# Peptides against a protein of PDB entry 2AZE: the designs that were tried, part 51

Target 1, 148 residues: chain A of PDB entry 2AZE
Amino acid sequence: AQECQNLEVERQRRLERIKQKQSQLQELILQQIAFKNLVQRNRHAEQQASRPPPPNSVIHLPFIIVNTSKKTVIDCSISNDKFEYLFNFDNTFEIHDDIEVLKRMGMACGLESGSCSAEDLKMARSLVPKALEPYVTEMAQGTVGGVF
Target 2, 101 residues: chain B of PDB entry 2AZE
Amino acid sequence: GRLEGLTQDLRQLQESEQQLDHLMNICTTQLRLLSEDTDSQRLAYVTCQDLRSIADPAEQMVMVIKAPPETQLQAVDSSENFQISLKSKQGPIDVFLCPEE

## One batch from the design tools (peptide; made by RFdiffusion4, then SolubleMPNN)

Design b1_p12_7_s2 (from b1_p12_7, 7 letters changed)
Fold by OpenDDE base, seed 2:
Structure b1_p12_7_s2 (fold): chain B 148 residues (1-148), chain C 101 residues (1-101), chain A 12 residues (1-12)
Amino acid sequence: as target 1 above (148 residues)
Amino acid sequence: as target 2 above (101 residues)
Amino acid sequence: SPLKKLVASSAL
């Protein structure tokens, strides 16, 4: 019947919305873990060194990175007020946001790819509120996606 | 019947979405707390060593871009054009290079 | 290792 058809459309709509929210939640969890882990690492390092790093040796979040082959020719044009930049490359480049950098650094404990060791998983769980631990476990196992 | 089944499914999906919303609220709250904690923000940095671990300056040129909020970034990466454009409305943009040594 | 500020190759 038409009523059932309407409900099926709504069902599909909700399923898609849930799927999107699951993806968003996973990313939020990864961000949280990565940030907390980074802060923890740096705190420990500074304590061991008994000093902060030199100010010109670190970059605070947020940032993005651009990398390309050293052989790539780059033309960089900057406005006088530094409000505008134009980079022209003669070959391909990569852009990474700070979150991706943190993931590649292992700050998300390999949870982003479901490739965390037992110790990494333990760390990841320790960096989230208790309510999120089951979801972190599912992420590590690659079993997220069901209706719960 | 079919109608009852669909109605049941929608109720279950509603509960599932409510659970997701709850977890998302927890996450957003935690991230907000991190952003509001000055000590955490002071410690939220990467080093040159970190950057080299992502892309070795011996083989790759590595630039770090610090731009104000709402800065427009446009990138074209094609065989015909390789370009990055940055336009800020809220202040100057700073770009840094990670040295090889 | 200290980071270096980028110097433009040209001006807009």
Scores: peptide ipSAE 0.280, ipTM 0.912, DockQ to the pose 0.040
Fold by OpenDDE base, seed 3:
Structure b1_p12_7_s2 (fold): chain B 148 residues (1-148), chain C 101 residues (1-101), chain A 12 residues (1-12)
Amino acid sequence: as target 1 above (148 residues)
Amino acid sequence: as target 2 above (101 residues)
Amino acid sequence: SPLKKLVASSAL
């Protein structure tokens, strides 16, 4: 009886660990899709324009976005060497990492929310190695972890 | 029996975890390849138009922070304090503003 | 339009 109880505890521990790894894998897949899709988009755009964009018109990854109301007053203090910044706001702000920005841009094809169209899913699959395609399909269908 | 069933379950879970680990390794490898590819890095950018699509500069002030790896970010967003602190150890921090349309 | 580099309002 005690042995069975110990194994049940271990079973639950492993299930939780697997769940965590599933979440991590999904995020990695989304990052891969988003990055490759972004690169593909920009490559195509530059080909169509027959030139790269002006240097000051683009932001390369990695980056962080901070946004707030235009009415927000911001005090910014910067060290002489620019190693330290301090921003004081008089109202609320939002912070977004580059991955979140890419997702909002649709670079992850709506896979992050399970709202892929047929074309979005086709694109997503095309941006991952063959071994990952089944998992992408499961993500789109909301069936990840169904075998556990 | 119950013991036999649990033993089998644990074995199956181990196999499933190994499969996940393998897939994760594939993903991390792909991401590393992207980071090491010069052309991919050159093309890994967003535009002002992209930034406007997520936060319109006509209504929102948008700052873009380019900070070196391992930069510390501290943020406080409460009714009593609204603050962001950045501290880099690897080089200077650059901050840019998205222009109004 | 090009991005503008942030100018400090004060020094640390």
Scores: peptide ipSAE 0.287, ipTM 0.912, DockQ to the pose 0.039
Fold by OpenDDE base, seed 1:
Structure b1_p12_7_s2 (fold): chain B 148 residues (1-148), chain C 101 residues (1-101), chain A 12 residues (1-12)
Amino acid sequence: as target 1 above (148 residues)
Amino acid sequence: as target 2 above (101 residues)
Amino acid sequence: SPLKKLVASSAL
């Protein structure tokens, strides 16, 4: 019947929306873990050194990274007010945002790629509120995707 | 019947979505708290050593771009054109180089 | 090690 067909379309619509929200939640959890882990690492490092890092030795979030071969020739044009930059390369380059950098540093405990050891999982769980711990566990197992 | 089954499925999906929304609210609250904490902001940094772990300066040149919010970035990466364009409306852009040592 | 500020090769 037409009514059943309409409800089946709506069901599929809701399933897709839930899938999108699951993806968004996973990314938010990874960001939370990465940020808290980074802050914790740096706090400990500063305590051990009994000093903050030199001002020009660190980059605070947010930032982006551009990398290319050391052999790449780069022409950089900058406006007088530094509001505009133009980079011309003679070869390929890569761009990475700060979140990707944190993930590659292991700040998300390998949770993003299924490379989460028991110790990594313990750390990840400790960096989220209790209500999110079951979801972190499911992410580590690769079993996220079911309907609650 | 089929109609009753579908109706029940939709109710269950609504409950599942509400649970997801609740978890997302918890997560976004935690991120907001981090952004509002001055000490956390001060400690939210990476080092040159961290950057070397991502792209080794022995082989790669690494640039760090600090740009104001809403800065426009356009990148072209093709065999005939390799270009990055940055345009800020909220202040100057700073670019730094990560040294090899 | 300290980060070095980028110097432009040309002006826009």
Scores: peptide ipSAE 0.280, ipTM 0.911, DockQ to the pose 0.039
Fold by OpenDDE base, seed 4:
Structure b1_p12_7_s2 (fold): chain B 148 residues (1-148), chain C 101 residues (1-101), chain A 12 residues (1-12)
Amino acid sequence: as target 1 above (148 residues)
Amino acid sequence: as target 2 above (101 residues)
Amino acid sequence: SPLKKLVASSAL
């Protein structure tokens, strides 16, 4: 019947939407873990050093990273008010957001790549509210994808 | 029948999505709390050592861009043109270089 | 090590 067909279409639509939201949730979880882990690391480091880091030695979030070969020639033009920048490279470059940087630093505990050790998983779980712990576990196991 | 089965499936999917939405709300709340906490903001930083760990300045030139919200970034990466343009609407842009040592 | 501010090659 046409009604059944319509519902089947809707079912598929919802499944796709759920899948999309699952991906979004995973990213949000990774961000949360990464941020909290970073803050915790820095807090501990400052306590051990009994001082904050020197000025201009750190970059606060948010930021963007651009990297290229050290041999790449870069021409940089800046407006007087510093509202506009133009970079010209003679070779390829990479752009990374701060979240990607944190992931590469291991701040997401390897959860993003399935490289989560038992210790990493323990850390990851400790950095999320209790309600999210089961999902973190599923992420580590690679079992995310089912419907709740 | 088939209709009843599909109807039930849709209800179950709705419940599942609601659970998912709830978890997402928890996450966004936690992230917001971090962003609103002054101490967390102060501690949310990376060091030169961190940057070197992801892209060694011995081999890579590393630039860090601090731009106001809603800054436009356009990048072209092709054999004929390698370019990045930044345009801020809310304030000056700061760019830093990570030293090798 | 402190980060260095980028110096422009030219002005826009």
Scores: peptide ipSAE 0.278, ipTM 0.911, DockQ to the pose 0.039

Design b1_p12_7_s3 (from b1_p12_7, 8 letters changed)
Fold by OpenDDE base, seed 2:
Structure b1_p12_7_s3 (fold): chain B 148 residues (1-148), chain C 101 residues (1-101), chain A 12 residues (1-12)
Amino acid sequence: as target 1 above (148 residues)
Amino acid sequence: as target 2 above (101 residues)
Amino acid sequence: SPLKKLVAKVAQ
């Protein structure tokens, strides 16, 4: 009985680990697609414009975004060497990392929410190695996690 | 019996995990390749137009923070306190505002 | 303590 109990504990441990890895893999796939799609978009745009954008008109990854109502009062204190920042708000704010920004831009082709059009899914598949295509398809269908 | 069933389950889970590990390795390799490609790095940017599509500067203040690796970020967002603290150990932090137009 | 406020504008 004890042996079986030990194996059941191990089984549960492995299931949880697999679940965590599935989440990590999905995020990695989304990052890959988003990055490649962004690069592709910008490459095309620069080719069409026959020049890169002005250097101060773009923000390179990585970055984070903070947004709040324009009515929010913000006090910002910065150290002399700019190593330390303190922001005090009088109302709520939002923080988004660059990946989330890319997702909201549609760079992940809607795969993050399983809301891909046929064209979006085609694009997403084209931006990953062949070995990952089945998983991308499963993500689009919301059918990931069948190992349970 | 029960023991045999559990043993078989563990073997199957091991195989599944190995497959996941393989796929994850492929992904991490691809991301590394992207980070090592100079052209990709140069083209990995967003514009003000992109930022406006996320949060309209007419209604929202949009602030972009570029901080060195390992920068400590602490945020409190509650009815009692609304605060963001940043502390870098590897260099200065840059903060940008997205203009309304 | 931090005392300065410096924010750069992103040019369009």
Scores: peptide ipSAE 0.049, ipTM 0.895, DockQ to the pose 0.043
Fold by OpenDDE base, seed 1:
Structure b1_p12_7_s3 (fold): chain B 148 residues (1-148), chain C 101 residues (1-101), chain A 12 residues (1-12)
Amino acid sequence: as target 1 above (148 residues)
Amino acid sequence: as target 2 above (101 residues)
Amino acid sequence: SPLKKLVAKVAQ
C-alpha cells in the first residue's frame, strides 16, 4: 500500500539522519578527547619544567597550518591592516586544521583510525563523561551504529 | 501487519535519535566547559616539535596561520595555479613560520 | 590590497 511505501521512505530518511548524527557525535568525542589530552600533556610538562614555555614558542588553538616543499617558492602579500593575505606558490601545498594536527599527534589516542591500544582506550575513556564511555568503546571496536 | 511494524520501527528510531541527541548535548557541554576554562585555554597549545611530527621542516616548510573567526579562506591547488587567499572581518591575521632549528 | 611581505618566526 502507498501508506506503507511512505513509511518506508521515512524510515530510510531517519536512518540516514541518525547515521549523520553518529558521525557528528564521533567527531565531537574525538575533539573532546584530543583537547583534554593536549591540556593534560601540557600541564604535566609545565609542572615538570616548573615553568610555562616561552610565549613565542607555542601556538594556541585555534590555528591552521600550511605546508609545502622546502623548495617551493612562496610570494606573500599582506594588507596594511593585516586583514588580507595572498599567498602564491609555484608548487602544490597542503592545508590542515588544528583538529587534524591533534589527531596526527596522537591526542585522540588513535581512536579516529581504529588504532587504539588497550592503554590508548583506557586514556580515551578517562577523558569523557561516564555517559560517553560506552560510545568510545564502540568507536574503538568499530561497532558504532550496530543497533540500527 | 506491515503497517503496524513500520510504525513501531519509526517510533523506535525516534527514541534512538533522542538518545543520540542527549549524548551530543553532553559532549557539546564538555567542549563548552573547556572553552570557558581559562587555564584550559592557556594550556591548549602545540609546539614546533609537535608540528615537526606532522611535517618535518627539514623537508617541508610549515606555516601557521592564526586568524579570527569567520575568516574567509580561498585555496586553489592546480597545475597552473597554487594560491591561498585569506580575508578577515574581525581582526588581523598572524602568520608564523616554524623554524628548522 | 595586499602590499607587504612579512612572516614571523616561531621561537623554540
Scores: peptide ipSAE 0.047, ipTM 0.894, DockQ to the pose 0.044
Fold by OpenDDE base, seed 3:
Structure b1_p12_7_s3 (fold): chain B 148 residues (1-148), chain C 101 residues (1-101), chain A 12 residues (1-12)
Amino acid sequence: as target 1 above (148 residues)
Amino acid sequence: as target 2 above (101 residues)
Amino acid sequence: SPLKKLVAKVAQ
């Protein structure tokens, strides 16, 4: 009885750990797809334009975004060496990391929400190694974890 | 019996976790390869048009922060305090605004 | 010691 109880506790521990790893793997897959898709898009765009964009017109990864109402008053203090910044707002703001921005741009093909069209899924699969394709399919179908 | 069943379950879970670890290794390898490829890094950028698609600068102020690794970010968003503090140890921080602001 | 107020504009 005690042995079974111990194993049941261990089982639950492993299930929780697996769940966490599933989440981490899904995020890694989404990052890979988003990055590769972004690079592919930009490569194609530059080829069509026959030139790279002006240096000051683009933001390279990594970055974060802060947005707030245009009416929000912002005070910014910067150290002389630019190592320290302090922003004071008079109203609420939002912070987004670059991965979230890429997802909202559709770079993850809607896989993050399981909202992939047939074309989106095809694109997503094409941007990962063969070994990851089945997992991408499971993510799109919402069937991840069926064997656990 | 119950003991045998639990033992089998744990073995199966171990195999499943090993599979996950393998797939994660593949992913991390791919991401590392991307980070080490100079052409990919050159092409890893967003445009002003992209930023406008996320938040319209006509209605929202959009600020982009480029900070070195290990930079500390402290954010407070409460009824009495709205603040962001950045402290870098590895280099200067750059902040950009979208055009038309 | 934050003292300056400088923000660059994208594509300005």
Scores: peptide ipSAE 0.039, ipTM 0.894, DockQ to the pose 0.044
Fold by OpenDDE base, seed 5:
Structure b1_p12_7_s3 (fold): chain B 148 residues (1-148), chain C 101 residues (1-101), chain A 12 residues (1-12)
Amino acid sequence: as target 1 above (148 residues)
Amino acid sequence: as target 2 above (101 residues)
Amino acid sequence: SPLKKLVAKVAQ
């Protein structure tokens, strides 16, 4: 009886760990898709333009975005060596990491929300190794969550 | 019996986790390959047009922060205080604005 | 010494 109880506790522990790993894998997949899709897009664009964009016209990863209303007053203090910044706002702001930006750009093909068109899903699958394709399919269908 | 059932469940969960770990290893390997590919990193960028798709510069101020690894970011967003603090130990921080145009 | 402001535009 006590042994069974101990094993049940362990079972629950493992289930939770698996759940966490599933979430991690999904995020890694989304990151991979987003990165590869971004690179592919830009490569194509540069080929069409027959040149890379000017250095000051693009922001390379990694980065963080901060956005706020244009009406927001921002006071910025910067150290002489630019090692330290202090921003004071008079209203709320938002912070987004680069991966979130890529997702909102559609670089993850809508896979993050399970809202993929057939074309989006095809693109997503093409950007991952074959072994990950079934998982991508499950993500698109929203069927991830079971233990396999 | 109950014991046998639980034992089997744990074994199955172990196998499932191993499969999951394998997939994760494949994925992390791909990400590492991307990080090691100079051309891919050169092409890993966004434009102002991209940023406008996230937040309209006509209504939102969009600021981009480029900071070295291990930079500390502290943010407070409350009715009493709205503040972002950045502190780098490895180099200068660059901040860019996306123009409205 | 007072701190300074330095922000660059993403696009030229």
Scores: peptide ipSAE 0.056, ipTM 0.896, DockQ to the pose 0.043; fails the geometry check

Design b1_p12_7_s4 (from b1_p12_7, 8 letters changed)
Fold by OpenDDE base, seed 3:
Structure b1_p12_7_s4 (fold): chain B 148 residues (1-148), chain C 101 residues (1-101), chain A 12 residues (1-12)
Amino acid sequence: as target 1 above (148 residues)
Amino acid sequence: as target 2 above (101 residues)
Amino acid sequence: SALKKLVASSAL
């Protein structure tokens, strides 16, 4: 009885760990797709323009975004060596990491919401190694969650 | 019996976790390869147009923060205080504004 | 569209 109870506790612990790893894997897949898609887009754009973009017109990864209303008053204090910044706002703000920005740009092909068109799914599959394609399909269908 | 059943379940879960680990290793390898590829890193950028699609500078003020690795970010967003602090140990922090036009 | 480098309002 006690032995079975111990194994049941262990089973639950492992299930939770698997769930966490599953979430991590999905995020890694989305990052991979988003990065590769971004690179592909920009490569094509530069080829069409026959030149790279001006240096001050682009932001390279990694980065974070902070946005707030234009009406928000911001006080920014910077240390002499620029190692420290302090921003004080008089209203709410939003922070977004670069991955979230890429997702909102559609670079993850809508896979993050499980709402991919046929073309989006085709693109997503083309941007991952073959071994990951079945998982991408499951993500698109919203069928991820079972033990495999 | 119950013991045998639970033992079998644990073995199956172990195999499932190993499969997950394998797939994760594939992903991390791909991401590492991207980070090591000079051309890919050169092309890993967003434009002002992209940023406007996320938050329109006509309505929102948009700041872009480029910080070295291991930079500490602390944010407070409450009725009493609205603050962001950044502390870098590996170099200077650069902050850029996305123009309206 | 060119990004502007942020200027501090004050010094720490």
Scores: peptide ipSAE 0.312, ipTM 0.913, DockQ to the pose 0.039
Fold by OpenDDE base, seed 4:
Parts: sequence; structure tokens; C-alpha cells
Structure b1_p12_7_s4 (fold): chain B 148 residues (1-148), chain C 101 residues (1-101), chain A 12 residues (1-12)
Amino acid sequence: as target 1 above (148 residues)
Amino acid sequence: as target 2 above (101 residues)
Amino acid sequence: SALKKLVASSAL
């Protein structure tokens, strides 16, 4: 009886761990797709333009964005060496990391929300190794919930 | 019996986790390869147009923070205090504004 | 479009 109880506890522990890893894998897949898609897009754009973009027109990863209402008053204090910044806002703001930005740009093909068109799914699959394609499909279908 | 059933379940879960770990390894490897590729890193950028697509500069002000690794970001968002503090340990921080046009 | 570097309101 005690042995069975111990094993049941362990079973639950493993199930939870697997669930956590599934979430981690999904995020990693989204990152991979987003990054590769971004690189591909930019490569194509530069080829068409026959030149790279002006240096001050782009921001390379990694980065963070902060957005707030255009009417928000912002006070910015910067140390002399630029090692320290202090922003004071008179209203709420939002902070987003670069991955979230890429997702909002559609670089993850809508896979993050399960809003993949057939074309989006095709793109997503093309940006991952073969071994990951089935999982991408499952993500698009919302069927990842099972333990495989 | 119950014991045998649980034992079998644990074995199956172990196999499942191993498969999961394998997929994760593949994925992390791909990400690492991307990060190590100079050309990919050169092409890993967003434009002002991209930033406008996610936050309309007509309504929102957008700042982009480029900070070295291990930079601390502290944010307070409350009715009495709206503040962001950045403290770098490895070098200067650059902040850029996305123009409306 | 060119990104503009942020100018401080004050110094720390």
C-alpha cells in the first residue's frame, strides 16, 4: 500500500514535469520559427534592395521595447556613463521582450495562438527540422496536451 | 495489480520524457546554431516599420532598449508610481525612439 | 525611417 502510494506520487511528479517541458518546448519552437522567419524575411528584403538597411533604421536582437500612450509624460534620467537609466511616467506603460515583438509581427506564423492558416503552417513546418514537424502540427491543432 | 500498473505507467512516462528531451535538444541546438551564425545575427533585426506594426506611433510612444547582458530592469506600474530603472553591469545602455513617420 | 537616440531629461 505504501509502495503504491509512493509510486503514485512519483507518477504525478513526472506528469507535471512533462507538462512543464512541453510548455518549454513549445516556446523554444516558437522562438526558432520566429528567428528563422525574421532572418529569412530580412535576407530576402536586402537582396531585393541590393543593400542592407541604413544602420539607424534597424534594431538587432536582443532588445526590449517599452510603449505607453503618446500623451504620457516621461521623465528620463541618464547617468553620465549611460550605465543607469531612470524613467518616470505619469501613466501606465507596457514592456515587451523581443520574442513577444516577433510573435506580434507574425514571425511565429500565428502558431503561438493556434491561429495558423494553411500557408502559415506550411511556413512554420519549413522552418524546423524534420523531427520537430509533427510537434508543430500538434501545436497548430491544439493537441499537444497528451503525453507521448 | 495496482503496483504493477503504476510501475508500467512510470516506465511509459520515462520513455515519453526521453522523447521530449530529445526534441528539446534538437530545438536548442537549432537556436544555438542560429546564434553562432554571423550572417544570421546580422539579419536578426526589426525595422521601424515592424515596430509601428505592433504599436501605432500615432497613439503609442515606443522606446527600444538595447542593453548589455545582465542588465537589471526594475519596473513599477502602480497608480502612485510608474517607473522603469535600468542598471547595466557590462556597459552603456542605448535607448531609441521609434518615430511616428 | 531612422530611430532616434533618446535624450535625457536630466542626469543621474
Scores: peptide ipSAE 0.296, ipTM 0.911, DockQ to the pose 0.039
Fold by OpenDDE base, seed 1:
Structure b1_p12_7_s4 (fold): chain B 148 residues (1-148), chain C 101 residues (1-101), chain A 12 residues (1-12)
Amino acid sequence: as target 1 above (148 residues)
Amino acid sequence: as target 2 above (101 residues)
Amino acid sequence: SALKKLVASSAL
């Protein structure tokens, strides 16, 4: 019947929305883990060194990274007020946001790529509230995707 | 029947979505707390060594862009044109180079 | 190591 068809369309709509929210939640969890892990690492390092790092030796979030070959010629034009920058390259470049950098550093414990050891999983779980731990476990197992 | 089954499915999906929303609220709250904690923000940094682990300065030139919120970034990466344009509305942009050593 | 501030090659 037409009514059943309408409800089936609605069901598919809700399933797609849930899928989108699952992806968003996973990303948020990864960000939380990465941030807390980074802070914990740096706190420990500073305690061991008994001092903070030199001010010009670190980059605080947020930031963006641009990298290219050392052979790439770069022309950089900057406005007087430094509000505008224009970079011209003679070859390809890469852009990475800070979250991607943290992931590549292993701050998300490999959870983002399915490369999560038992030790990594233990760390990841310790960096989220209890309510999120089951979801972290599912992410590590690659079993996220089902409906609650 | 089929109608009753579909109706029940929709109710179950609603409950599932509510559970997701709850978890998302917990997560966003944690992220907000991190952003509001002065000590956490002070410790939220990467080093040149960290950057080298991602893009080796022996082979790659690494630039770091510190831009105010809502800064526009446009990138063109084509066979004939390679360009990055930055435009801030809230203040100056700072760009740094990561040394090889 | 210390980060180096970028110097423009030209003015915009």
Scores: peptide ipSAE 0.302, ipTM 0.911, DockQ to the pose 0.039
Fold by OpenDDE base, seed 2:
Structure b1_p12_7_s4 (fold): chain B 148 residues (1-148), chain C 101 residues (1-101), chain A 12 residues (1-12)
Amino acid sequence: as target 1 above (148 residues)
Amino acid sequence: as target 2 above (101 residues)
Amino acid sequence: SALKKLVASSAL
């Protein structure tokens, strides 16, 4: 029946929307874990050093990273007011946002790739509200994707 | 029948989406709380050592870009053109280099 | 290690 066909279309639409929300939720969880873990690490480090790091030795979030080979020739043009930048490279470059940097630092405990040790998973769980712990566990196992 | 089955599926999907929305709300709330906590923001930083762990300045040139909100970023990475353009409307852009040592 | 501010190779 036509009604069944309409409902099947709606079903597919909802499934796709749920899939998108699952991806968004996973990213939000990773951000939360990464931020909290970073803060915790730095708090501990400052306590051990009994001082904050030198001001020009750290970069606060948010930021982005651009990296390229040292052999890459870079031309950088900057407006007088520094409102505009233009970089020209003679070879490929990489751009990373701060969250990606934190992930590569291990701040998300390997949860982003499902590469969590038992200790990593324990840390990850400790950095989220209780309601999110089951989802963190599923992420670590790579079993996210089911419908509730 | 088929109609009843589909109707039930849609109801179940609605409940699933509501659960996801709830979890997302929890996450967004936590992130907001972090953004509003001055001490957390003070401690939300990376070091040169961190940056070297991502891309070693011995092999890679590493730039850090601090740009105001809503800054436009355009990037082209092709065999014919390798370019990054930044345009801010809300203030100056700062770019830093991570030294090798 | 101290971060260094980038100096432009040219001006826009």
Scores: peptide ipSAE 0.305, ipTM 0.912, DockQ to the pose 0.039

